Peptides against a protein of PDB entry 4Y8H. Designs and how they scored, part 29

Target 1, 222 residues: chain A of PDB entry 4Y8H
Amino acid sequence: TTIVGVKFNNGVVIAADTRSTQGPIVADKNCAKLHRISPKIWCAGAGTAADTEAVTQLIGSNIELHSLYTSREPRVVSALQMLKQHLFKYQGHIGAYLIVAGVDPTGSHLFSIHAHGSTDVGYYLSLGSGSLAAMAVLESHWKQDLTKEEAIKLASDAIQAGIWNDLGSGSNVDVCVMEIGKDAEYLRNYLTPNVREEKQKSYKFPRGTTAVLKESIVNICD

## One batch from the design tools (peptide; made by RFdiffusion4, then SolubleMPNN)

Design b2_p13_5_s3 (from b2_p13_5, 5 letters changed)
Fold by OpenDDE base, seed 2:
Structure b2_p13_5_s3 (fold): chain B 222 residues (1-222), chain A 13 residues (1-13)
Amino acid sequence: as target 1 above (222 residues)
Amino acid sequence: SLGSSRVVTTGSL
């Protein structure tokens, strides 16, 4: 997996590749690694697919209940705290590595969470097996005061570095943009750089391509 | 509109 988050002047963008693996096998070529915690709070997941989905759904449900109880819009720091406490409780056995981002009444936020419940903060972040390939792009091209368009490009270029250079990453780029004062923009398959051309030949040969030259029945039992 | 139930992908990410 390659997942990234990038802050820009008026919000935050997250992006992910779309490969799932089972060891050396590609299990899914077009999986979704971007999860909605709340309308304006999204995360990208690396690690165990089932754990990333299950933990984000659980915290998403609890965030909705908390929002209703408090009569307040959900905060990214509340989602961060709930996720880290849950992951810490399970001592890293829940294999979820998350980039959590969003907008709330306090502004735009970007965090990462590791499976043991540690958390980081930054203006740009990467996680997964492709994180070093992504970080090489981020470190080379990140600047302060990014526009929305520059941040989407930077995030998608960083995911492509994972797609091309990491065995655990591949296929497509998914993006989610969370801008202050707007709805979240989820861009499924924002880039599809791995569309295969039509196969030039078929292995469907005409019947009789392999001729039967001889048949013999041999009794092997006395 | 009922949100499309995203099928959880199996495997590692």
Scores: peptide ipSAE 0.204, ipTM 0.637, DockQ to the pose 0.160; fails the geometry check
Fold by OpenDDE base, seed 5:
Structure b2_p13_5_s3 (fold): chain B 222 residues (1-222), chain A 13 residues (1-13)
Amino acid sequence: as target 1 above (222 residues)
Amino acid sequence: SLGSSRVVTTGSL
């Protein structure tokens, strides 16, 4: 997996690749690694697919209940705290590595969470097996005061570095943009750089292409 | 309306 988050002048963008693996096998070529915690709070997940989905749904449900109870819009720091406390309780046995981002009444936020419940903050972050490939792009091209378009480009270029250079990453780029004062923009398959061309050759041969050279019928009854 | 059950991706991410 390659997942990234990038802050820009008026919000935050997260992006992910779309490969799932089972050891050396590509299990899914177009999985969705971006999860909605709330309308304006999204995360990207690396690690165990079931754990990333289940933990984000659990916290998403509890954030909705908390929002209703408090009569307040969900905050990214509330989601962060709930996620980290849950993950810490399970001592890293829940294999969720998350980039959590969003907008709330306090502004735009970008955090990471590791499976043991540690958390980081930054203007740009990467996680997953492709994180070093992504970080090489981020460190080379990140600047202060990014525009929305520059941040989407930087995030997508960083994911592409994972797609091309990390065995655990591949296929497509998914993006979610969370801008202050707007709805979240979920861009499923924002880039599809691995569309296979039409197969030039058919492996379906006409019947009779291979001649029968010899036939023998053996009776198995004595 | 039960939200669209996104098929949980299996495997490692």
Scores: peptide ipSAE 0.198, ipTM 0.656, DockQ to the pose 0.158; fails the geometry check
Fold by OpenDDE base, seed 3:
Structure b2_p13_5_s3 (fold): chain B 222 residues (1-222), chain A 13 residues (1-13)
Amino acid sequence: as target 1 above (222 residues)
Amino acid sequence: SLGSSRVVTTGSL
């Protein structure tokens, strides 16, 4: 997996690749690694697919209830605290590694969470097996005061570095943009750089291509 | 022989 987050002047962008693996096998070519916690709070997940999905749904449900009880829009730091406390309780046995990002009444936020419940903060972050390939792009091209368009490009270029150089990453780029004062923009398959060409040959031969040399009907007595 | 329960965890991300 390659997942990234990048802050820009008026919000935050997260991006992910779309490969899932089972050892040397590609299990899914176009999985979704971006999860909605709330309308304006999204995360990207690396690690165990079931754990990343289940933990984000659980915290998403609890954040909705908390928002209703408090009559307030959900905060990214509330989602961060709920996630880290849950993950810490399970001592790293829940294999979720998350980049959590969003906008709330306090501004735009970007965090990471590890499976043992540690958390980091930054203007740009990467996680997964492709994180070093992504970080090489981020460290080379990140600057302060990025525009929305510059941040989307930087995030997508960093995911592509994982797609091309990491065995655990591949296929497509998914993006989610969270801008202050706007709805979240989820861009499923924002880039599809791995469209396979038409196969030059078909192995679907006409019936009768292999000659029948002998036929025998045998009654098997039970 | 303790049968290794292959927990088929869904794919690694």
Scores: peptide ipSAE 0.192, ipTM 0.592, DockQ to the pose 0.135; fails the geometry check
Fold by OpenDDE base, seed 1:
Structure b2_p13_5_s3 (fold): chain B 222 residues (1-222), chain A 13 residues (1-13)
Amino acid sequence: as target 1 above (222 residues)
Amino acid sequence: SLGSSRVVTTGSL
């Protein structure tokens, strides 16, 4: 997996690749690694697919209940706190590595969470097996005061570095843009750089193409 | 109702 987050002037973007693996096998070529915690709070997940999905759904549900109870829009720091406390309680046995980002009444936020419940904050972050490939792009091209378009490009270029160089990453780029004062923009398959050319020939042969060379019937009953 | 076929992602990410 390659997942990234990048802050820009008026919000935050997260992006992910779309490969799932089972050891040396590509299990899914076009999985979704971006999860909605709330309308304006999204996360990208690396690690165990089931754990990333389950933990983000659980915290998403609890954030919705908390929002209703408090009559307040969900905050990214509330999601961060709930996630880290949950992951810490399970001592790293929940294999979720998350980039959590969003916009709320306090502004735009970008955090990372590791499976043991540690958290980081930054203007740009990467996680997963492709994180070093992504970070090489981020460190080379990140600047202060990014525009929305520059941040989407930077995030997409960082994910592509994972797609091309990391065995655990591949296929497509998914993006989610969270801008202050707007709805979240989920861009599924924002880039599809691995579309295969159409097969020139069909290997579906007509019935009877394989000739029967010999037949023998043997009675096995006395 | 477009059933969002949440592809259940199996495996490692």
Scores: peptide ipSAE 0.209, ipTM 0.642, DockQ to the pose 0.157; fails the geometry check

Design b2_p13_5_s4 (from b2_p13_5, 7 letters changed)
Fold by OpenDDE base, seed 1:
Structure b2_p13_5_s4 (fold): chain B 222 residues (1-222), chain A 13 residues (1-13)
Amino acid sequence: as target 1 above (222 residues)
Amino acid sequence: SLGHSTVVNTGSL
């Protein structure tokens, strides 16, 4: 997996690749690694697919209940705290590595969470097996005061570095843009750089192409 | 070398 987050002037973008693996096997070529915690709070997940999905759904549900109870829009720091406390309680046995980002009444936020419940803060972050490939792009091209378009490009270029260089990453780039004062923009398959050319020939031969050379019927009953 | 066989049927991300 390659997942990234990048802050820009008026919000935050997260991006992910779309490969799932089972050891040397590509399990899914176009899985979704971007999860909605709330309308304006999204995360990208690396690690165990079931754990990333389950933990984000659980915290998303509890954030919704908390929002209703408090009559307040969900905050990224509330999701961060709930996620880290949950993951810490399970001592790293829940294999979720998350980039959590969003916009709330306090502004735009970008965090990372590891399976043991540690958390980091940054203007740009990467996680997963492709994180070093992504970070090489981020460190080379990140600047203060990015525009939305520059941040989307930087995030997508960083994910592509994972797609091309990391065995655990591949296929497509998914993006989610969270801008202050707007709805979240989920861009599923924002880039599809691995579309295969159409097969020039079909290997679907007509019935009867393989001739029967010999037949024998043997009675097995006495 | 304990291969981290994440025996999780859903795959790794």
Scores: peptide ipSAE 0.209, ipTM 0.640, DockQ to the pose 0.173; fails the geometry check
Fold by OpenDDE base, seed 5:
Structure b2_p13_5_s4 (fold): chain B 222 residues (1-222), chain A 13 residues (1-13)
Amino acid sequence: as target 1 above (222 residues)
Amino acid sequence: SLGHSTVVNTGSL
């Protein structure tokens, strides 16, 4: 997996690749690694796919209940704290590595969470097996005061570095943009750089392409 | 009726 988050002048973008693996096998070529916690709070997940999905749904449900109870819009720091406490309780046995991002009444936020419940904050972050490939792009091209378009480009270029260089990453780039004062923009398959061309040759041969060289009939009855 | 747990064999991400 390659997942990234990038802050820009008026919000935050997260992006992910779309490969799932089972050891050396590509299990899914176009899985979704971006999860909605709330309308304006999204995360990207690396690690165990079931754990990333289940933990984000659990916290998403509890955030909705908390929002209704408090009559307040959900905050990214509330989601962060709930995720952290849940993951810490399970001592890293829940294999969820998350980039959590969003917009709320306090502004735009970007965090990471590790399976043991540690958390980081930054203007740009990467996680997953492709994180070093992504970080090489981020460190080379990140600047302060990014525009929305520059941040989407930087995030997508960083995911592409994972797609091209990390065995655990591949296929497509998914993006979610969370801008202050707007709805979240989920861009499923924002880039599809691995579309296979039409097969130039057919592997269906006509009958009789392979000649029978020898036939033997054996009676198995004595 | 035991609900069919669709074991989505979700790979590593």
Scores: peptide ipSAE 0.225, ipTM 0.631, DockQ to the pose 0.139; fails the geometry check
Fold by OpenDDE base, seed 3:
Parts: C-alpha cells; structure tokens; sequence
Structure b2_p13_5_s4 (fold): chain B 222 residues (1-222), chain A 13 residues (1-13)
C-alpha cells in the first residue's frame, strides 16, 4: 500500500493506491483504501483490509452519535483520540495504520496513527510499504502555501511513485479533497495509469481443433 | 520455524 496526506492553504488532500495483496498474489486490482469517518473527515488505511474497514466504521458510528449528543460538527482530533484509544486497547493486534484528515470548525487537520496507538502530525505524511517511494517525491516537491491543485498533483505523484516502485502498491490513484467551507470531494479512480491493452492472442479455438480419436458410452449400473 | 499460516482471510493493504 501507498497512502499520503498533504495540507494546502484552504484544506487537506489524502490519496491512496488501489492494490490489495495476499503474499505474492494480487487479490484485488481496484480496492478502496479511502474511508469516510464523517462527511468532512476521511482516512486512508494500510495494513489488514478488514481491520482498517471495521475500525473506521466503528469510530464513524461513534462520531455520529457524539455529534448528535453535542449538537456540534465532529472534530478531526475527536476521531484521532477515539481511534488511538481503541487501537492502544488492542496492543497492535488490530492491524490498522491510518492517515486521518479533515476539516472542522477549528480548521484543516492531518494526522497519522499506527496500530499500537501512537499518533503523528505533519503538513505531509505517507504510510504503507510504498511510503518511502512516496516520501521521496513529497520531500523533493513539497513547499509551504500549496494551492488545492498543487496539493492534488503532489499527492497523486507521490502515490504513482508507490505504484511504480513498491510491490505492495499498484493500479489506480484514489483522491479525497477536504476544503474549508465545502463538501468533501471523493475522486474514485482519479488516475487510471494501468489500463491493460487488448491481448494479442486468443486461446479460444474453434470447436473441432482437437480431433476426437475415440468415443465410448458406458452404462454405469449401480 | 513453525510458519503460522495465519489465514488472514482479508487482503493486505
């Protein structure tokens, strides 16, 4: 997996690749690694697919209840705290590594969470097996005061570095943009750089290509 | 080394 987050002047972008693996096998070519916690709070997941999906749904449900009880829009730091406390309780046995990002009444936020419940903060972050390939792009091209368009480009270029150089990453780029004062923009398959060409040969031969040399009908009497 | 085949029924990300 390659997942990234990048802050820009008026919000935050997260992006992910779309490969799932089982050891050396590509299990899914176009899985979704971006999860909605709330309308304006999204995360990208690396690690165990079931754990990333289940933990984000659990915290998403509890954040919705908390928002209703408080009559307030949910905060990214509330989702962060709930995720880290849950993951810490399970001592790293829940294999979820998350980039959590969003916008709330306090501004735009970007965090990472590891399976043992540690948390980091930054203007740009990467996680997964492709994180070093992504970080090489981020460290080379990140600057202060990025525009929305510059941040989407930087995030997608960093995911592509994982797609091309990491065995655990591949296929497509998914993006989610969270801008202050707007709805979240989920861009499923924002880039599809791995469209397979038509196969040069078909193995569908005409019937009769292999001659029948002998036929026998046997009555199996029980 | 006993390879615990943790049949993780779900793909790795």
Amino acid sequence: as target 1 above (222 residues)
Amino acid sequence: SLGHSTVVNTGSL
Scores: peptide ipSAE 0.237, ipTM 0.625, DockQ to the pose 0.160; fails the geometry check
Fold by OpenDDE base, seed 4:
Structure b2_p13_5_s4 (fold): chain B 222 residues (1-222), chain A 13 residues (1-13)
Amino acid sequence: as target 1 above (222 residues)
Amino acid sequence: SLGHSTVVNTGSL
């Protein structure tokens, strides 16, 4: 996985690749790694797919209840605190590595969370097996006061670095933009740089193309 | 390295 978050002048963008793996197997070519915690708070997940989805859904539900109870829009720091306390309780056995971002009445926020419940803050962050490839792009091209468009480009370039250089990352770039005073913009498959070209040749051959030299039917139940 | 236990039917991300 490659996941990134980038703050810009009026909000935050998160992005992810779309590969899921099972050891050496590509399990899903186009999985969704961006999860909605609340309308304006989104999370990118690395680690165990079920854990990333389940923990974000659980905290999303609790954030909704908290928002209703307090009569307030949910805050990113509340989601961060709930996530980290939950993950810490399970001592890293919930395999969720998260970039949590959003906008709330206090502004735009970007955080990361590790499975043991540690948290980081930054203007740009990367996690997953592709995080070093992504971070090389981020460190090279990040600047203060990014525009929305510059931040989307930087995040997507960082995800592409993971797609091209990390075995655990691949296929497409998903993006979610959270701008102050706007609804969240979820851009599923914002980039699709790995569309397979049409095969120049069909490898369907007629029956008999390979001669059957011997056939034997063995009953294994006897 | 403790291999991330890929739960059966759920990929690693």
Scores: peptide ipSAE 0.211, ipTM 0.633, DockQ to the pose 0.176; fails the geometry check

Design b2_p13_6_s1 (from b2_p13_6 with S12A S13A)
Fold by OpenDDE base, seed 3:
Structure b2_p13_6_s1 (fold): chain B 222 residues (1-222), chain A 13 residues (1-13)
Amino acid sequence: as target 1 above (222 residues)
Amino acid sequence: SFTPGDFGAPPAA
């Protein structure tokens, strides 16, 4: 997996690849690694697929209840605290590694969370097996005061570095843009750089290609 | 242990 987050002048973007694996096997070529916690708070997940999905759904439900009880829009730091406390309780046995991002009444935010419940803050972040390939691109091209378009390009270029260089990453680029004062923009398959060409040959031969030399009907019931 | 679906573990330390 390669997941990234990049802050820009008026919001935050997260991006992910679309490969799932079972050891050396590609299990799914076009899975979804971007999860909605709330309308304006999204996360990208690495590690165990079931754990990343289940923990984000659980915290998403609790954030909705908390928002209703407080009559307030949910905050990214509230989601961060709920996630880290839950993960810490399970001492790293829940294999969720998350980039959490969003917009709220206090502004735009970008965080990372590890399975043991540690958290980091940054203007750009990467996680997963492709994180070093992504970070090489981020460190080379990140600058302050990025535009929305520059941040989407930087995030997608960083995911592509994982797609091309990491065995655990592949296929497509998914993007989610969270801009202050707007709805979240989820761009499923924003880039599809691995469209397979038509196969040159088919192994579907006409019936009769192999000659029948002998036929016998045997009754196996006594 | 093979998990039923992996999104790629972080790099080994």
Scores: peptide ipSAE 0.107, ipTM 0.702, DockQ to the pose 0.455; fails the geometry check
Fold by OpenDDE base, seed 2:
Structure b2_p13_6_s1 (fold): chain B 222 residues (1-222), chain A 13 residues (1-13)
Amino acid sequence: as target 1 above (222 residues)
Amino acid sequence: SFTPGDFGAPPAA
């Protein structure tokens, strides 16, 4: 997996690749790694697929209840706190590594969470097996005061670095843009750089292509 | 080790 988050002048973007694996096996070529916690708070997940999905759904439900109870829009820091406390409670046995981002009444936010419940803050972040490939792009091209378009490009270029260089990453780029004062823009398959060409030949041969030269029946039982 | 349904393990420390 390669997941990234990038802050820009008026919001935050997150992006992910779409490969799921079972060790050396590609289990799914086009899975979704971007999860909605609330309308304006999204996360990207690395680690165990089921754990990332389940924990984000659980916290999403609790954030909705909290929002209704408080009569307030959900805050990214509330989601961060709920996630980290839950993950810490399970001592890293819930294999979720998350980039959490969003917009709320206090502004735009970008955080990361590790499976043991540690958290980081940054203007750009990467996680997953492709995180080093992504970070090489981010460190090379990140600047202050990015536009929305520059941030989407930077995030997608960082994901592509994972797609091309990390065995655990592949296929497509998904993007979610969270801009202050707007609805979240979920861009499923924003890039599809791995569309396979049509197969040039078929392995379906006519019957009789392999000639039977000889048949013999041997009795091997006494 | 990878388990069924991974989103890639983080780099080893």
Scores: peptide ipSAE 0.117, ipTM 0.709, DockQ to the pose 0.442
Fold by OpenDDE base, seed 4:
Structure b2_p13_6_s1 (fold): chain B 222 residues (1-222), chain A 13 residues (1-13)
Amino acid sequence: as target 1 above (222 residues)
Amino acid sequence: SFTPGDFGAPPAA
């Protein structure tokens, strides 16, 4: 996985690749790693797929209840606190590594959370097996006061670095843009750089191309 | 060990 977050002048963008793996096996070429906690608070997940989805759904539900109880729009720091306390309680056994981002009445926010419940803050962040590939791009091209378009480009370039260079990352780029005063913009498959070209040759052969040398019917019932 | 359905583990520190 490669996940990134980038702050820009009026909001925050998160992005992810779309590969799921089972050891050396590509389990899903186009999975969704961006999860909605609330309408304006989204996260990207690395680690165990089921844990990332389940923990974000749980906190999303609790954030909705908290929002209703307080009569306030949910805050990113509230989601961060709920996530980190939950993850810490499980001592890293919930394999969720999250970039949490959003906009709320206090502004735009970008955080990361590790499975043991530690949290970081920054203007740009990367997590997952592709995080170093992504961070190389981020460190090379990040600047203060990014525009929305520059931040989307930077985030997508960082994800592509993971797609091309990390075995755990691949296929497509998903993006979610959270701008102050706007609805969140979820851009599923924002980039699809790995569409397979048409095969130059068909490997479908007519029946009989391979000769049947022997046939035997074995009754395996007593 | 790889968990079924991984989103890629962070690089080992």
Scores: peptide ipSAE 0.112, ipTM 0.705, DockQ to the pose 0.462; fails the geometry check
Fold by OpenDDE base, seed 5:
Structure b2_p13_6_s1 (fold): chain B 222 residues (1-222), chain A 13 residues (1-13)
Amino acid sequence: as target 1 above (222 residues)
Amino acid sequence: SFTPGDFGAPPAA
């Protein structure tokens, strides 16, 4: 997996690759690693697929209840705190590594969470097996005061570095843009750089292509 | 249903 988050002048973008693996096997070529916690709070997950989805759904449900109870829009820091406390309780046994991002009445936010419940903050972040490939791009091209378009490009270029160089990453780029004062823009398959060309050859041969060299009939009755 | 498998392990520390 390669997941990234990038802050820009008026919001935050997260992006992910679309490969799921089972050891050396590609299990899914086009899975979704971006999860909605609330309408304006999204996360990207690395680690155990089931754990990332389950924990984000659980916190998403609790955030909705909290929002209704308080009559307030959900805050990214509330989601962060709930996620980290849950993960810490399970001492790293829930294999969720998350980039959590969003917009709320306090502004735009970008955080990361590790399975043991530690949290980081930054203007750009990467996680997953492709995180070093992504970070090489981020460190080379990140600047202050990014536009929305520059941030989407930077995030997608960083995911592509994972797609091309990390065995655990592949296929497509998914993006979610959370801009202040707007609805979240979920861009499923924003880039599809691995579309296979039409097969030039057929591997279906006519019957009789392989000649029968010998035939023997054996009676199995005494 | 949960997607089976992993989303890539973090790099070794």
Scores: peptide ipSAE 0.102, ipTM 0.712, DockQ to the pose 0.779

Design b2_p13_6_s2 (from b2_p13_6 with F2Y S12A S13A)
Fold by OpenDDE base, seed 3:
Structure b2_p13_6_s2 (fold): chain B 222 residues (1-222), chain A 13 residues (1-13)
Amino acid sequence: as target 1 above (222 residues)
Amino acid sequence: SYTPGDFGAPPAA
């Protein structure tokens, strides 16, 4: 997996690759690694697929209840705190590594969470097996005061570095843009750089290509 | 150990 987050002047973007694996096997070529916690708070997940999906759904449900009880829009730091406390309780046995990002009444935010419940803050972050390939691109091209378009390009270029250089990453680029004062923009398959060409040969031969040398009908009477 | 449906483990420490 390669997941990234990049802050820009008026919001935050997260991106992910679309490969799922089972050891050396590609299990799914076009899975979704971006999860909605709330309308304006999204996360990208690495580690165990079931754990990343289940923990984000659990916290998403509790954030919705909390928002209703408080009559307030949910905050990214509230989601962060709930996630880290849950993960810490399970001492790293829940294999969720998350980039959490969003917009709320206090502004735009970008965080990372590890399975043991530690958290980091940054203007750009990467996680997963492709994180070093992604970070090489981020460290080379990140600058202060990025535009939305520059941040989407930087995030997608960083995911592509994982797609091309990490065995655990592949296929497509998914993007989610969270801009202050707007709805979140989920861009499923924003880039599809690995469309397979038509196969040069077919193994579907005409009937009769292999001659029938002998036929016998046997009554199986019990 | 690999679990069913991995999204890629973090780099080995």
Scores: peptide ipSAE 0.095, ipTM 0.693, DockQ to the pose 0.448; fails the geometry check
Fold by OpenDDE base, seed 5:
Structure b2_p13_6_s2 (fold): chain B 222 residues (1-222), chain A 13 residues (1-13)
Amino acid sequence: as target 1 above (222 residues)
Amino acid sequence: SYTPGDFGAPPAA
């Protein structure tokens, strides 16, 4: 997996690759690693696929209840705290590594969470097996005061670095843009750089392509 | 028990 988050002048973008693996096997070529916690709070997940999905759904449900109870829009820091406390309680046994991002009445936010419940803050972040490939791109091209378009490009270029260089990453780039004062823009398969060309040859041979070299009839009755 | 499907483990330290 390669997941990234990048802050820009008026919001935050997260992006992910679309490969799922089972050891050396590609299990899914086009899975979704971007999860909605709330309408304006999204996360990207690395680690155990089921754990990332389940923990984000659990916190998403609790955030909705909290929002209804308080009559307030959900905050990214509330989601962060709930995720952190949940993951810490399970001492890293829930294999969720998350980039959590969003917009709320306090502004735009970008955080990361590790399975043991530690958290980081930054203007750009990467996680997953492709995180170093992504970070090489981020460190080379990140600047202050990015535009929305520059941030989407930077995030997608960083994911592509994972797609091309990390065995655990592949296929497509998914993007979610969370801009202040707008709805979240979920761009499923924003880039599809691995579309296979039409097969030039067929592996269906006509009958009789392989000649019978020898035939033997064996009587099995005594 | 291992859950089927991984989203790539972070690189080992």
Scores: peptide ipSAE 0.103, ipTM 0.701, DockQ to the pose 0.507
Fold by OpenDDE base, seed 1:
Structure b2_p13_6_s2 (fold): chain B 222 residues (1-222), chain A 13 residues (1-13)
Amino acid sequence: as target 1 above (222 residues)
Amino acid sequence: SYTPGDFGAPPAA
C-alpha cells in the first residue's frame, strides 16, 4: 500500500493506490483504500484491510452520534482522538495505519495514526509499504502554499512512485480532495496507468475443436 | 506475516 496526504492553501488532499495483497498474491487490483469518516473527514488506510475498514466505520458512526449530540460539525481532531484511543486500547493488535484528513469549522487538518495509537502531524505524510517511495517524491517536490491542482498532482505522483516501485502497491490512484467551504470530492480511479491493451486473440475455441478419439461404455452393475 | 486482504505492511523498521 501507498497512501499519502498533502495540505494545500485551502484544504487537504489524500490519495491511495488500489492494490490489495495476500502475501505474494494480488487479491484485488482495484480496491478502495479511502474511507469516509464523515462527509468532510476522510482517511486512507494501510495494514490489515478488515481492521482499517472496521475501525473507520466504528469511529465514523461514533462521530456522527457525537455530531448529533453536540449539534456541531465533526472535527478531525475528534476523529483522531477517538481512533488513537481505540487503537491504543488494543495495543497494536488492530492492524490499522491511517492518514486522517479533513476540513471542519477550525480549518484543514492532516494527521497520521499508527496501530499502537501514536499520532503525527504534518503538511505532507505517507504510510504503507510504498511510503518511502512516496516520501522521496514528496520531499523532492513539496513546497509551502501549494494550490489544489499542485497538491493533487504531488499526491498522485507520490502514489505512482509506490505503484511503480513497491510490490505491495499497484494499479490505480484514488484521490479525495477536502477543500474549505466545499463538499469533499472523491475521485475514484483518478489515474488508471495500468490498463492492459486489449487481447489480440481469443482463446475461446468453437465447440468441437477437441476431437473425441475414443469412447468406451462399461456396465458396472452385476 | 501477511494476513488475507492486507493493504501493504508498514515498511520494515
Scores: peptide ipSAE 0.109, ipTM 0.703, DockQ to the pose 0.439
Fold by OpenDDE base, seed 4:
Structure b2_p13_6_s2 (fold): chain B 222 residues (1-222), chain A 13 residues (1-13)
Amino acid sequence: as target 1 above (222 residues)
Amino acid sequence: SYTPGDFGAPPAA
């Protein structure tokens, strides 16, 4: 996985690749790693797929209840606190590594959370097996006062670095843009750089192409 | 060991 977050002048963008793995196997070529905690608070997940999805859904539910109870729009720091306390309680056994971002009445926010419940703050962040590939791009091209378009480009370039250089990352780039005063813009498959070309040859052969040398029917019930 | 449905573990520290 490669996940990134980038702050820009009026909000925050998160992005992710779309590969899921089971050891050396590509389990899903186009999974979704961006999760909605609330309408304006989104999370990118690395680690165990089920844990990342389940923990974000749980906190999303609790954030909704908290928002209703307080009669306030949910805050990113509230989601951060709920996530980190939950993850810390399970001592890293919930394999969720998260980039949490959003906009709220206090502004735009970008955080990361590790499975043991530690949290970081930054203007740009990367997590997952592709995080070093992504960070190389981020460190090379990040600047203060990014525009929305520059931040989307930077985030997508960082994800592509993971797609091309990390075995755990692949296929497509998903993006979510959270701008102050706007609805979140979820851009599923924002980039699809790995569409397979049409095969040069069909490998479907008629029956009999390989000769049957011997056939035996064995009853296993006797 | 890998778990079913990994989103890629962070690099080892």
Scores: peptide ipSAE 0.109, ipTM 0.701, DockQ to the pose 0.466; fails the geometry check

